Peptides against a protein of PDB entry 3J47. Designs and how they scored, part 60

Target 1, 121 residues: chain A of PDB entry 3J47
Amino acid sequence: IRLTNQLKSLKGLQSKLKDVVEYLDKVINKELPINHTILGKLQDVFNLLPNLGTPDDDEIDVENHDRINISNNLQKALTVKTNDELMVIYISNLVRSIIAFDDLIENKIQNKKIQEQRVKD
Target 2, 26 residues: chain B of PDB entry 3J47
Amino acid sequence: NAQYHLLVKQGDGLLTKLQKYGAAVR

## One batch from the design tools (peptide; made by RFdiffusion4, then SolubleMPNN)

Design b2_p17_5_s2 (from b2_p17_5, 15 letters changed)
Fold by OpenDDE base, seed 3:
Structure b2_p17_5_s2 (fold): chain B 121 residues (1-121), chain C 26 residues (1-26), chain A 17 residues (1-17)
Amino acid sequence: as target 1 above (121 residues)
Amino acid sequence: as target 2 above (26 residues)
Amino acid sequence: NINDTLLKLEELRELID
């Protein structure tokens, strides 16, 4: 139950992130006018995200470089955590599939034995 | 990453063996 | 071999759940 709910929430988040990226690409390409309401919501999301330092290369003071390194470390840590969670989900699904297949094989073996016994009788 | 890929490969290998066993039992 | 792998997978499932 918990893993299914986590997977559903992650899929929902992934879908929303994809929609945001597609929207931003359209805005960058000037295909759509900038919607201030959407930008405001995106800004709120970015404010809730630890500063994923946009590497504007040129004006980063040494103090900002340490903060960017910390933000990159946090992003890396979040990526590693996400990869670990996805790995656990993948393994769990693999195990479930293998068990289900083993049960199907055993069921077929039993059915075959029953049929062979009926032919001998 | 490398450990993850190794684990995935091992899982896929196991699935393949299980599929062969299922086909032989049929 | 398959049974041993299934056993290991079940142990892993129990650790994940």
Scores: peptide ipSAE 0.269, ipTM 0.852, DockQ to the pose 0.051
Fold by OpenDDE base, seed 1:
Structure b2_p17_5_s2 (fold): chain B 121 residues (1-121), chain C 26 residues (1-26), chain A 17 residues (1-17)
Amino acid sequence: as target 1 above (121 residues)
Amino acid sequence: as target 2 above (26 residues)
Amino acid sequence: NINDTLLKLEELRELID
């Protein structure tokens, strides 16, 4: 039971880490509108969380219960941390997009001014 | 969960506003 | 023209806020 629960927690952690890596790779590659991928992966993580807390086997000795609770708390804490990191990356990309858009607007304005000066000369 | 969804919603709102502004400047 | 641009930038700022 304990080893099985530890293995399950480790597999859950591995899956989350894989999701984080895949997200980071997509962010690096500038491929995706940031919102849908983050939400989808978070939904996947949250869908996996309930599966960690169901003891299917009725014979959990009281001594194993404390270790299971610690493992579940650790998994929840790691999930929250991962979500926070993903949010920071999302916000950073959003800010970069806003800055790039502002620069494009300014460039367009400058080009228009240059054209107007050339027509007056 | 709720805080995350709120943050994502705010980000989507900002992106939508940015798109509207870009369309108005064109 | 410059004033119109500045006005549009202010509108953008207000929209972002």
Scores: peptide ipSAE 0.197, ipTM 0.830, DockQ to the pose 0.029
Fold by OpenDDE base, seed 5:
Structure b2_p17_5_s2 (fold): chain B 121 residues (1-121), chain C 26 residues (1-26), chain A 17 residues (1-17)
Amino acid sequence: as target 1 above (121 residues)
Amino acid sequence: as target 2 above (26 residues)
Amino acid sequence: NINDTLLKLEELRELID
């Protein structure tokens, strides 16, 4: 049961990571906006990850403790990696928004200057 | 976590400044 | 890509300040 749940969780995580990578590639290529649903589902997966490491009470064999620690370390490392990737996406979107606003502001300034010049002529 | 929150705060601050500038130019 | 984005953010920051 435990191994099956771990494999299911790992497969789910792998599928989600693939979706995130594909989404990231589309966002990098400016083909799609950020899908908040994917981020929400990813957060849900991470919120469930701590529960995946709960040892079933009955078989405290010492070999399971090392595997659990390795699994927890791997999950933690994957969580950190995913957080870093999400951070990069967030920053990239923020930068794009800022650049777009800067261009809009500059366009408005130029339009005002043109209108003022037309009124003086 | 702390570095991430700091970066987010800096980005939000910049966005706020940009919004104020845009409003002043309007 | 990330470094280029950070550079653009810094340039934009300097323009807004």
Scores: peptide ipSAE 0.263, ipTM 0.849, DockQ to the pose 0.067; fails the geometry check
Fold by OpenDDE base, seed 2:
Structure b2_p17_5_s2 (fold): chain B 121 residues (1-121), chain C 26 residues (1-26), chain A 17 residues (1-17)
Amino acid sequence: as target 1 above (121 residues)
Amino acid sequence: as target 2 above (26 residues)
Amino acid sequence: NINDTLLKLEELRELID
């Protein structure tokens, strides 16, 4: 139940992020006018994200392009890390489910043996 | 990606075997 | 923890086979 809910929530988030990307692409392609309200909300979301690669104020001389690349690399690394963590959780839950099923099977076998013994008595 | 897919496939295979075993014990 | 989990999976595999 918990894992299923987490997966559902993640899928929902992924869908929403996709919608945002599609919207931004349409704006970039001048297919839609710029909506300042949507941009403001997006800006708020980005402001809540950890500063993925704010170089310390002291390295002012890194070309904006390099800063963007570093930020993208950090974001990618965090995404990969999150994916790996989710994979571990998935495997762990799978194992727990298998163990629980094995225990259930053993319990059923034992119950059957007890019933057979009662019928023979 | 390939390793992840392989792992998921192996897990599904195990789950299938477990289901067969559970059906045989019933 | 992960190694223990892998060991349990292998044991379970052997029981199912």
Scores: peptide ipSAE 0.241, ipTM 0.840, DockQ to the pose 0.051

Design b2_p17_5_s3 (from b2_p17_5, 15 letters changed)
Fold by OpenDDE base, seed 4:
Structure b2_p17_5_s3 (fold): chain B 121 residues (1-121), chain C 26 residues (1-26), chain A 17 residues (1-17)
Amino acid sequence: as target 1 above (121 residues)
Amino acid sequence: as target 2 above (26 residues)
Amino acid sequence: DTLKRLLELEELRKLID
C-alpha cells in the first residue's frame, strides 16, 4: 500500500513534470504565447526554492536596469538548472523505488520457495 | 536537451515496467 | 493459482532486468 501510493505520487509528479517541460519547449520554440499565469506559478515554485547565490554584498555601482535583467536571467538560468536538478532527483527516487520494489518481490519469491520446500519435506 | 530527453525516456520505460510488475503483484 | 502467479512474477522480473 505505502509503496503503491509512493509510486502513484511519483507517476503524478512525472506527468506534471513532463507537461511543464512540454510547455516550456513550446514557449522556447515560440509555438505558444508566453502564458504569464503559468510563468507566475513557475516563478512562485522557484521563489520557494532556496536562494541559490546570495551574491556577497560587495558594493559595485552597476546601473539598476542591467542588474534586474541579469538577476532575471540568473533566476531563469537557476530556474532551468533547478528544474533539471529536480528532474534528476525525481528520476533517482524513481529508480530507488524500483530497486526497492524488485528487492521486495525477490524476497517474496524466496520466501515462497522456502515454504514450498518445507511442504515437500 | 537530447541527453535530458534520453534520460526521461529511460525513466519512463522503467516506470512502465514497474507499473506492469506492480499490477502483476496485485 | 499461487504457483502460477509466482511464475508470472519471476517472468516479469526477468523482463525488468
Scores: peptide ipSAE 0.257, ipTM 0.825, DockQ to the pose 0.037; fails the geometry check
Fold by OpenDDE base, seed 3:
Structure b2_p17_5_s3 (fold): chain B 121 residues (1-121), chain C 26 residues (1-26), chain A 17 residues (1-17)
Amino acid sequence: as target 1 above (121 residues)
Amino acid sequence: as target 2 above (26 residues)
Amino acid sequence: DTLKRLLELEELRKLID
């Protein structure tokens, strides 16, 4: 139950993030006007993430570009680390579920053997 | 990356086996 | 039928382990 709920929540988050990316791509391609309310909420999400370098549009000096690239690399590294941790947790819970299921099956087999013996007696 | 994908693939294989067994136990 | 099912379950268990 808990693992299934976590997986469902993660899938929901992934779907929402995909929708956000698709929206941003449409805005970048000038297919849709910039929605300031959506951008404000996205900015809030990015501000809650440690050091997502906000490119203020006005002073992209070459030094800021390197810092933004470093910040993006750090963010990418943190994302990769988080994905790896989530995978380890997923696999661990999967293995635990398999073991628990195996034990349940063994118990079912034993119970059936006991019932068959009682019918023979 | 390759080891990660391999591990995921193995996990998916185990899940599939578990699902088949669960269907057989029902 | 019950014996066949038990054998199938035991084989499936061995495949998961």
Scores: peptide ipSAE 0.240, ipTM 0.836, DockQ to the pose 0.031; fails the geometry check
Fold by OpenDDE base, seed 2:
Structure b2_p17_5_s3 (fold): chain B 121 residues (1-121), chain C 26 residues (1-26), chain A 17 residues (1-17)
Amino acid sequence: as target 1 above (121 residues)
Amino acid sequence: as target 2 above (26 residues)
Amino acid sequence: DTLKRLLELEELRKLID
């Protein structure tokens, strides 16, 4: 039950993330008008991501275009890292649930063996 | 990436075994 | 029948291990 709910929640999150990407692609391609409210909420989500894009104040001379590309690359790298971490946590929980189920099975087998022995005595 | 894919594949294998067992216990 | 079922469960456990 718990694992199934986690899988369902993860699939739901993946679907929503895909919808956001598809929406952003449509906005970039000018197929949809820019909705400032949606962009504001997306910006809030991105601002809740650890802002690794503050260059240390001291390197003056990187043109604004290169800073945007570096920030986008760092954000992409962080997104990949976060996805990898979430998947590791998910697999770890899956393995723990499998082990717990195996232990339950063993306990059930042992209980049946004890009952059979009591009937023979 | 390859190690991650291998880990996912192992997890899927374990899940399949668990499902087979759950079906046999029912 | 119960013994047969226990054997099946034990074989399934060994397959999971």
Scores: peptide ipSAE 0.261, ipTM 0.833, DockQ to the pose 0.030; fails the geometry check
Fold by OpenDDE base, seed 5:
Structure b2_p17_5_s3 (fold): chain B 121 residues (1-121), chain C 26 residues (1-26), chain A 17 residues (1-17)
Amino acid sequence: as target 1 above (121 residues)
Amino acid sequence: as target 2 above (26 residues)
Amino acid sequence: DTLKRLLELEELRKLID
């Protein structure tokens, strides 16, 4: 029962991670806007990840230490990869905001030109 | 790391230009 | 004054593009 529940939870996490990657790819390809709620939840998951890999020190047989180091290195590598992905998302949002602001300013200039022309007529 | 910092620097430059434009529109 | 501001905005837009 416990092992089955752990395996189910791990499969659920794997499915969620796959969905996040697929969403990130769609955002990078400009097919979908960035969802800030998904990003926030992802950040929360990553803040909890350091705690998921710490077995309580009390039962660490020496054979587990090499596996723990590999797991910690993998976790660190995954954290770095995620930070890089979050950074790409952040920059993409900044660029989109800049473009939107440029368009807003252009619209304001055009509206002003139209108003000035109406006053001259 | 260097590519990341370069990308961030470019983003900051664009943001600064945007802010200057926004201030001129006011 | 409004025309001068408009010209400044157009120049600034060209600099951002």
Scores: peptide ipSAE 0.254, ipTM 0.845, DockQ to the pose 0.026

Design b2_p17_5_s4 (from b2_p17_5, 14 letters changed)
Fold by OpenDDE base, seed 1:
Structure b2_p17_5_s4 (fold): chain B 121 residues (1-121), chain C 26 residues (1-26), chain A 17 residues (1-17)
Amino acid sequence: as target 1 above (121 residues)
Amino acid sequence: as target 2 above (26 residues)
Amino acid sequence: TVNKLLLELLELKEEID
């Protein structure tokens, strides 16, 4: 039961890390604008990842149970945080798409008014 | 998960309203 | 209508943050 839960949590982390990499690739490719707050939080996640993976190899007795539970809780918290960040990114992109569409509509209205004035002159 | 799906659904609703507005101004 | 949509989207973003 414990080993299967750890393996499931690790697979969940691996999947989320993949999603983060795919997001970072889209940002690098300029398909999506950089949100510095999201990037900062992702960096915090990456800085905490090394601290999740150091079992000091030198104490094989009883205290390992609590350290493993703490690592699982932290991994779960980081997993939730990463989902929230991806959600903020999605909404931020949606907002930007809306603004760009509004600007396109406004430009179209202005162009139509300019053409109507030119036909009256 | 449920809150995430609710949020995505609200965003899709907004996008649909925007598409209708763009079609009406076209 | 668009301004209302932007306001609803901004409120949604604030609820997520």
Scores: peptide ipSAE 0.315, ipTM 0.866, DockQ to the pose 0.053
Fold by OpenDDE base, seed 3:
Structure b2_p17_5_s4 (fold): chain B 121 residues (1-121), chain C 26 residues (1-26), chain A 17 residues (1-17)
Amino acid sequence: as target 1 above (121 residues)
Amino acid sequence: as target 2 above (26 residues)
Amino acid sequence: TVNKLLLELLELKEEID
């Protein structure tokens, strides 16, 4: 139940992120006008994300380019670290599921052997 | 990345064998 | 067979941890 809910939430987030990327690509390509309401909601998402290096378009200072590269590297490093942690959790849950299934199979084999012995007596 | 994908692929292989074993014990 | 799979998965987990 908990894992299924997390996977459903993550799939929902992935779908929403894909829709956002597709929208941004259409805006960049000038296929769609900038929708200020969508942009405001994106800005709220970016404000909730710890400093995902969107430079405000108004400070093109060469010193900010290095800070932006550092923030993007930090974000990439945090994303990689989070992905690695999620992988460890996934593998750990997989192992637990395999152990539990092995125990269920062994219990079923034992129950079948007991039933076969009772039919021979 | 490559080690990660290899690891996930090995885990999926294990799950598939476990599913076959569970179906054979049914 | 399952025990061998479990060992391979435990080794894989230990390499990630």
Scores: peptide ipSAE 0.336, ipTM 0.862, DockQ to the pose 0.046
Fold by OpenDDE base, seed 2:
Order: sequence, then C-alpha cells, then structure tokens
Structure b2_p17_5_s4 (fold): chain B 121 residues (1-121), chain C 26 residues (1-26), chain A 17 residues (1-17)
Amino acid sequence: as target 1 above (121 residues)
Amino acid sequence: as target 2 above (26 residues)
Amino acid sequence: TVNKLLLELLELKEEID
C-alpha cells in the first residue's frame, strides 16, 4: 500500500511536470499566448528551487547566454541527483516490503504447523 | 539509462518470484 | 529460495549505494 501510493504520487508529479514543459514549448513556439497567471505560478516554483547558483553579485556584466547554460546545467544536475535519490528510496522501500512479506510468509507457515500438531494430539 | 533499466528489471524479477512464493504459501 | 532472493537484493542495494 505505502509503496504503491508513493509510486502513484511520483507518476502524478512526472505527468504534471510534462504538462508544464508542453505548455512552455507551446508558449515559446507562439502557439499559445503568454498567460501571466501561469507564469506567476511558475516563478513561485522557481523561487522554491534551491538557488540555481546566484553568481556572486560582483560579475553582473555581459555573459547572459553562458550563465543561462550554466544555470540550466546546474538545474539538470540537481534534477538528476534528485531522481537518483528518489530511486534509492524506492528500492529501499521495495526491499523492506520484500523482507516484511517474507517474515509474514514464515509466520504463516509456522502457524499452520502449530495447527497441524494440535489436530494430531 | 541502461544500468537504470537493468536495475528496474532485476527488481521486477524479484517481485515476481516473491509473488509466486506468496501464492504457493496460500 | 527466499534467502537467495534476499542476498540478490542486498547485493543490488550495495551496488546502488
């Protein structure tokens, strides 16, 4: 139950992220008008992301393209790291569920043996 | 990517063996 | 059989960590 709910929640998050990307692509391609309300919510999400390397305030001049690429690379690296961490958590929970299931099976076998002995006495 | 998919396949194989064992004990 | 599965899972976990 817990594992299935976590997997469902992760799949739901992935679907929502995909919908956001598809929306942004449509806006970039001028297929849809810029919606200021959606943009504001996206800005709030970006503000909750760990600071994508604020360059120290001392070099504000002239490399907007390389800084955007570095920021995108850092964001990508953080996204990959988060995905790897979530994968490790998922596998750890799977292993725990397997161990708990094995213990349940062994307990059921023992209980059955005890009942069979009581019927023979 | 390939290692990730291999790991997921191994996990699915173990889950399938576990399900068979649980069915045999029922 | 279950013990062997548990060992394979532990090895897999160690490879991920």
Scores: peptide ipSAE 0.320, ipTM 0.864, DockQ to the pose 0.045
Fold by OpenDDE base, seed 5:
Order: structure tokens, then C-alpha cells, then sequence
Structure b2_p17_5_s4 (fold): chain B 121 residues (1-121), chain C 26 residues (1-26), chain A 17 residues (1-17)
């Protein structure tokens, strides 16, 4: 039950993230007007991501487009890495839950066998 | 993405078999 | 059956790690 609910919540989060990406792609393609409220909430989400380099405020010249691509690539790479780490943790917890359940089942089988032997004596 | 989906599907299959076994031992 | 399922899950964990 608890693990199934966590998996459902994770799938729900993944679906919501996909919907946000699809919305952003439509805004980038100019199919939808920029909603300032959605953009503000998205900026808040990006500000909650570890700030992977504010360029120091002192060079206002021309390199901003390639540095934004590098910072976006690093942020994307760290997001993928964090997703992979969370996946490993999730699977590790799933394995631990399965082992604990197998041990519980085996203990229950042994207890039933002991009760059946006591009824035959 | 595809490998992740395959992994999640295998884990769901395993969980379903475990639930069936737990119900049969009850 | 459960032991085989556990082994398949451990192999899957090793492939992700």
C-alpha cells in the first residue's frame, strides 16, 4: 500500500512535469501567449533548483546565449542525475520491502508447519 | 526513458507476483 | 517463485547501479 502510493505519486509528478514541458514547448513555438503567472511559478521552481552559477554581474557583453545553454545543459544533466539517483533509491527500497515480505511469508509457513505438527502429536 | 519504463514494468510485475503469493499464504 | 523474483529484482538493481 505505502510503496504503491509512492509510485503513484511519482508517476503523477512525472505526468505533471511532462505537461509543463509540453506547455513550455508550445510557448517557445509561439502557439500560446506567455502566461506571466505560469512563467513566474516556473521561475520559482528554477530558483528552488540549486543555482548552478550566477555569472558574476560584471560582464554585460555578448556571451550570454552560449553561457545560458551551458548552464541549462548542466542543470539538465544534474536533473537527469538526480532522477537516476531517486530511481536507484526507489528500487533499493522496493527490493528491501520484497526481502522483508519474503521473510514474513517464510516465517508464516514455518509457524503453520509447527502448528500442524503439534496437532498430530 | 525506454529502459526506465521497462524497469518500472518489471518492478510492477514482480510486486504483483509478490501480492499473489502473500494472498495464497494467508 | 518468490526467490526467483527476488533474484530478478537484484539483477535489475545491479543494472541500474
Amino acid sequence: as target 1 above (121 residues)
Amino acid sequence: as target 2 above (26 residues)
Amino acid sequence: TVNKLLLELLELKEEID
Scores: peptide ipSAE 0.303, ipTM 0.855, DockQ to the pose 0.051

Design b2_p17_6_s1 (from b2_p17_6, 13 letters changed)
Fold by OpenDDE base, seed 3:
Formats: structure tokens, C-alpha cells, sequence
Structure b2_p17_6_s1 (fold): chain B 121 residues (1-121), chain C 26 residues (1-26), chain A 17 residues (1-17)
């Protein structure tokens, strides 16, 4: 239940992020006018995100480039850490499933042996 | 990334063996 | 660590064989 709910929440987040990317691409391509309400909500999301270095415009001072690289490295490090944690959880669940299945197989083998003995008697 | 893919590949191998055992019992 | 997870998978492979 908990894992299924987390997966559902992550899928929902992924879908929303995809919609945001698609919207931003349409705005960049000038296919849609800039919706200030959507941009305001996006800005709120970006403000809640640890500074994902969206380079603002023209003057990429070397100091800002280093900060952007540090923020991208931090985001990458956080993503890697999250992926590693999810991998640990996945492996742990896989192990539990394998053990449970092995026990089920052994129980079935034992039940078949008992039935074969009853037919011989 | 390479270590992650190796881990996933090993997990898939285990799952395949488990499926074969399940079919043999069935 | 990823290495510890790999070791666990190897142990599981040995148990299933």
C-alpha cells in the first residue's frame, strides 16, 4: 500500500512535470502566449526548489557560472542519492518477494509429496 | 550508471530463475 | 552502498540455485 501510493504520487508528479515542459516549449516556440498565472506558479515551484540554476539573461559572470555548476552538481548529487535510495528499497522488496516465492514453492513440493503418498496407500 | 545497470541485470536474472522454478512446481 | 546491494543479489542467486 505505502509503496504503491508513493509510486502513484511520483507518476502524478512526472506527468505534471511533463505538462510543464510541454507548456514551456510551446511558450519558447511562441505557439502560445505567456500565461502570467502559470508562470507565477512555476516561479513558486522554482523558489521552493533549491536554486536550480536557471541562468537568467545576458551577463553570465564567471561567479554565477560557478554557482550554477555547484547548484547543478548539488541537484545531480541529490538525484543520484535519491536513485540509490530507491534502488535499495527496490532490491529489498525483490529479496522479500523471492524469499516468499521460495517458501511457496517448497510448500507446494511438500503438498505434492503428501498427495503422492496418499495415492500409494 | 554502469553499476546500477549491472545490479538491475542481476536482479532480472534472479527473477527469471524464480519464474522457471515457479513453472517447474506448477 | 551499491556494492553491498550487489553482494545481496549474489547471495540471493546462490539461494535460488
Amino acid sequence: as target 1 above (121 residues)
Amino acid sequence: as target 2 above (26 residues)
Amino acid sequence: TINDQLLLLELLNELID
Scores: peptide ipSAE 0.396, ipTM 0.869, DockQ to the pose 0.062
Fold by OpenDDE base, seed 2:
Structure b2_p17_6_s1 (fold): chain B 121 residues (1-121), chain C 26 residues (1-26), chain A 17 residues (1-17)
Amino acid sequence: as target 1 above (121 residues)
Amino acid sequence: as target 2 above (26 residues)
Amino acid sequence: TINDQLLLLELLNELID
């Protein structure tokens, strides 16, 4: 139950994230009008992301393009790292659930054997 | 990616065996 | 870490068989 719910939640998050990407692509391609409310929420999400490589306010010099690319690469690398960590946590929880289920099955078998012995006595 | 897919496949196999065992114990 | 998880899954598979 718990693991299934976590998997379902993760799949739901993945689906929603895909929808956001598809929406952004359509906006970039001018296929859809810009929705300011959606953009505002996305900006909030980006603001909650660790500011990896926000250059200090002082050098707003023209080199912004290369710094933006570096920041994007770093953000991408951290996103991948986070995804890998979440995956490890998921697998670990899966394994724990399997062990717990195996123990439960063994306990049930033992209890059944004890009951069968009591009926024979 | 390949290692990830392998891990997921092994996990699915284990889950399937566990389901069979759980059904046999019921 | 992934290799360790794979090993753990293999051990669990052996225990369930």
Scores: peptide ipSAE 0.423, ipTM 0.873, DockQ to the pose 0.065
Fold by OpenDDE base, seed 5:
Structure b2_p17_6_s1 (fold): chain B 121 residues (1-121), chain C 26 residues (1-26), chain A 17 residues (1-17)
Amino acid sequence: as target 1 above (121 residues)
Amino acid sequence: as target 2 above (26 residues)
Amino acid sequence: TINDQLLLLELLNELID
């Protein structure tokens, strides 16, 4: 029972890892737009960030256009930075999954060796 | 961007090797 | 952080070889 469950978990993990790789490849090849869900969550985070530089409504003067452009550039830079951070987190999770899978494979090998030894005895 | 792509490529390579190893242990 | 992740991937590659 425990061995069967471990094998099932290993297979499930392998499938999930494959899906992750396929997703990453599609992102690299620009076949998939950056995950709309990730972008959506990021947009939500940015929407929760206080608008740095709400110009007060009253002065309609032309000088505010440069400040708006600077604010937009800062927001874009922050968006790119946040995207990069999310990608790093994603890769880190992928690596952790790979390590876990390797450990499961090693455990399976050890279990097989134990079973083979029991049959020889 | 280039560093990120390199990391992704290395991750894919590791996954592929791990899959081969998993298949050999079956 | 990205460089650290790259190093980790390299270490993992060596472990799987």
Scores: peptide ipSAE 0.423, ipTM 0.871, DockQ to the pose 0.077
Fold by OpenDDE base, seed 4:
Structure b2_p17_6_s1 (fold): chain B 121 residues (1-121), chain C 26 residues (1-26), chain A 17 residues (1-17)
Amino acid sequence: as target 1 above (121 residues)
Amino acid sequence: as target 2 above (26 residues)
Amino acid sequence: TINDQLLLLELLNELID
């Protein structure tokens, strides 16, 4: 039950993320007008991502374009890393579920054997 | 990405086998 | 880590078979 609910939740999240990506692709391709509300929510999500790219203090002039690309690359790398971590957690939970299920099956087999022995007896 | 997909496919295969085993024990 | 997970899945496949 718990694992099934987690899997369902994860699938739901995956579907929603896919929908967001599809929407963004359509916006990038100028097929749809930019929805400011959706962009605002997406920006909020990105703002919740740890700003790894806070350049410390000093020199001004390195062109804004390269910084934006680096920031985007860092955000992308973080997103990939987060996805990998979530995958690891998912697999770990799957393994735990498999072990628990195996133990349950073994217990059921043992209980059946005990019942069969009692009936013979 | 390819390794990820492979891992997911293997996990799905294991889950399917587990489901079959569970069904056989019921 | 992915390789280790793959190995774990293989081991689980062997245990379930």
Scores: peptide ipSAE 0.414, ipTM 0.873, DockQ to the pose 0.070

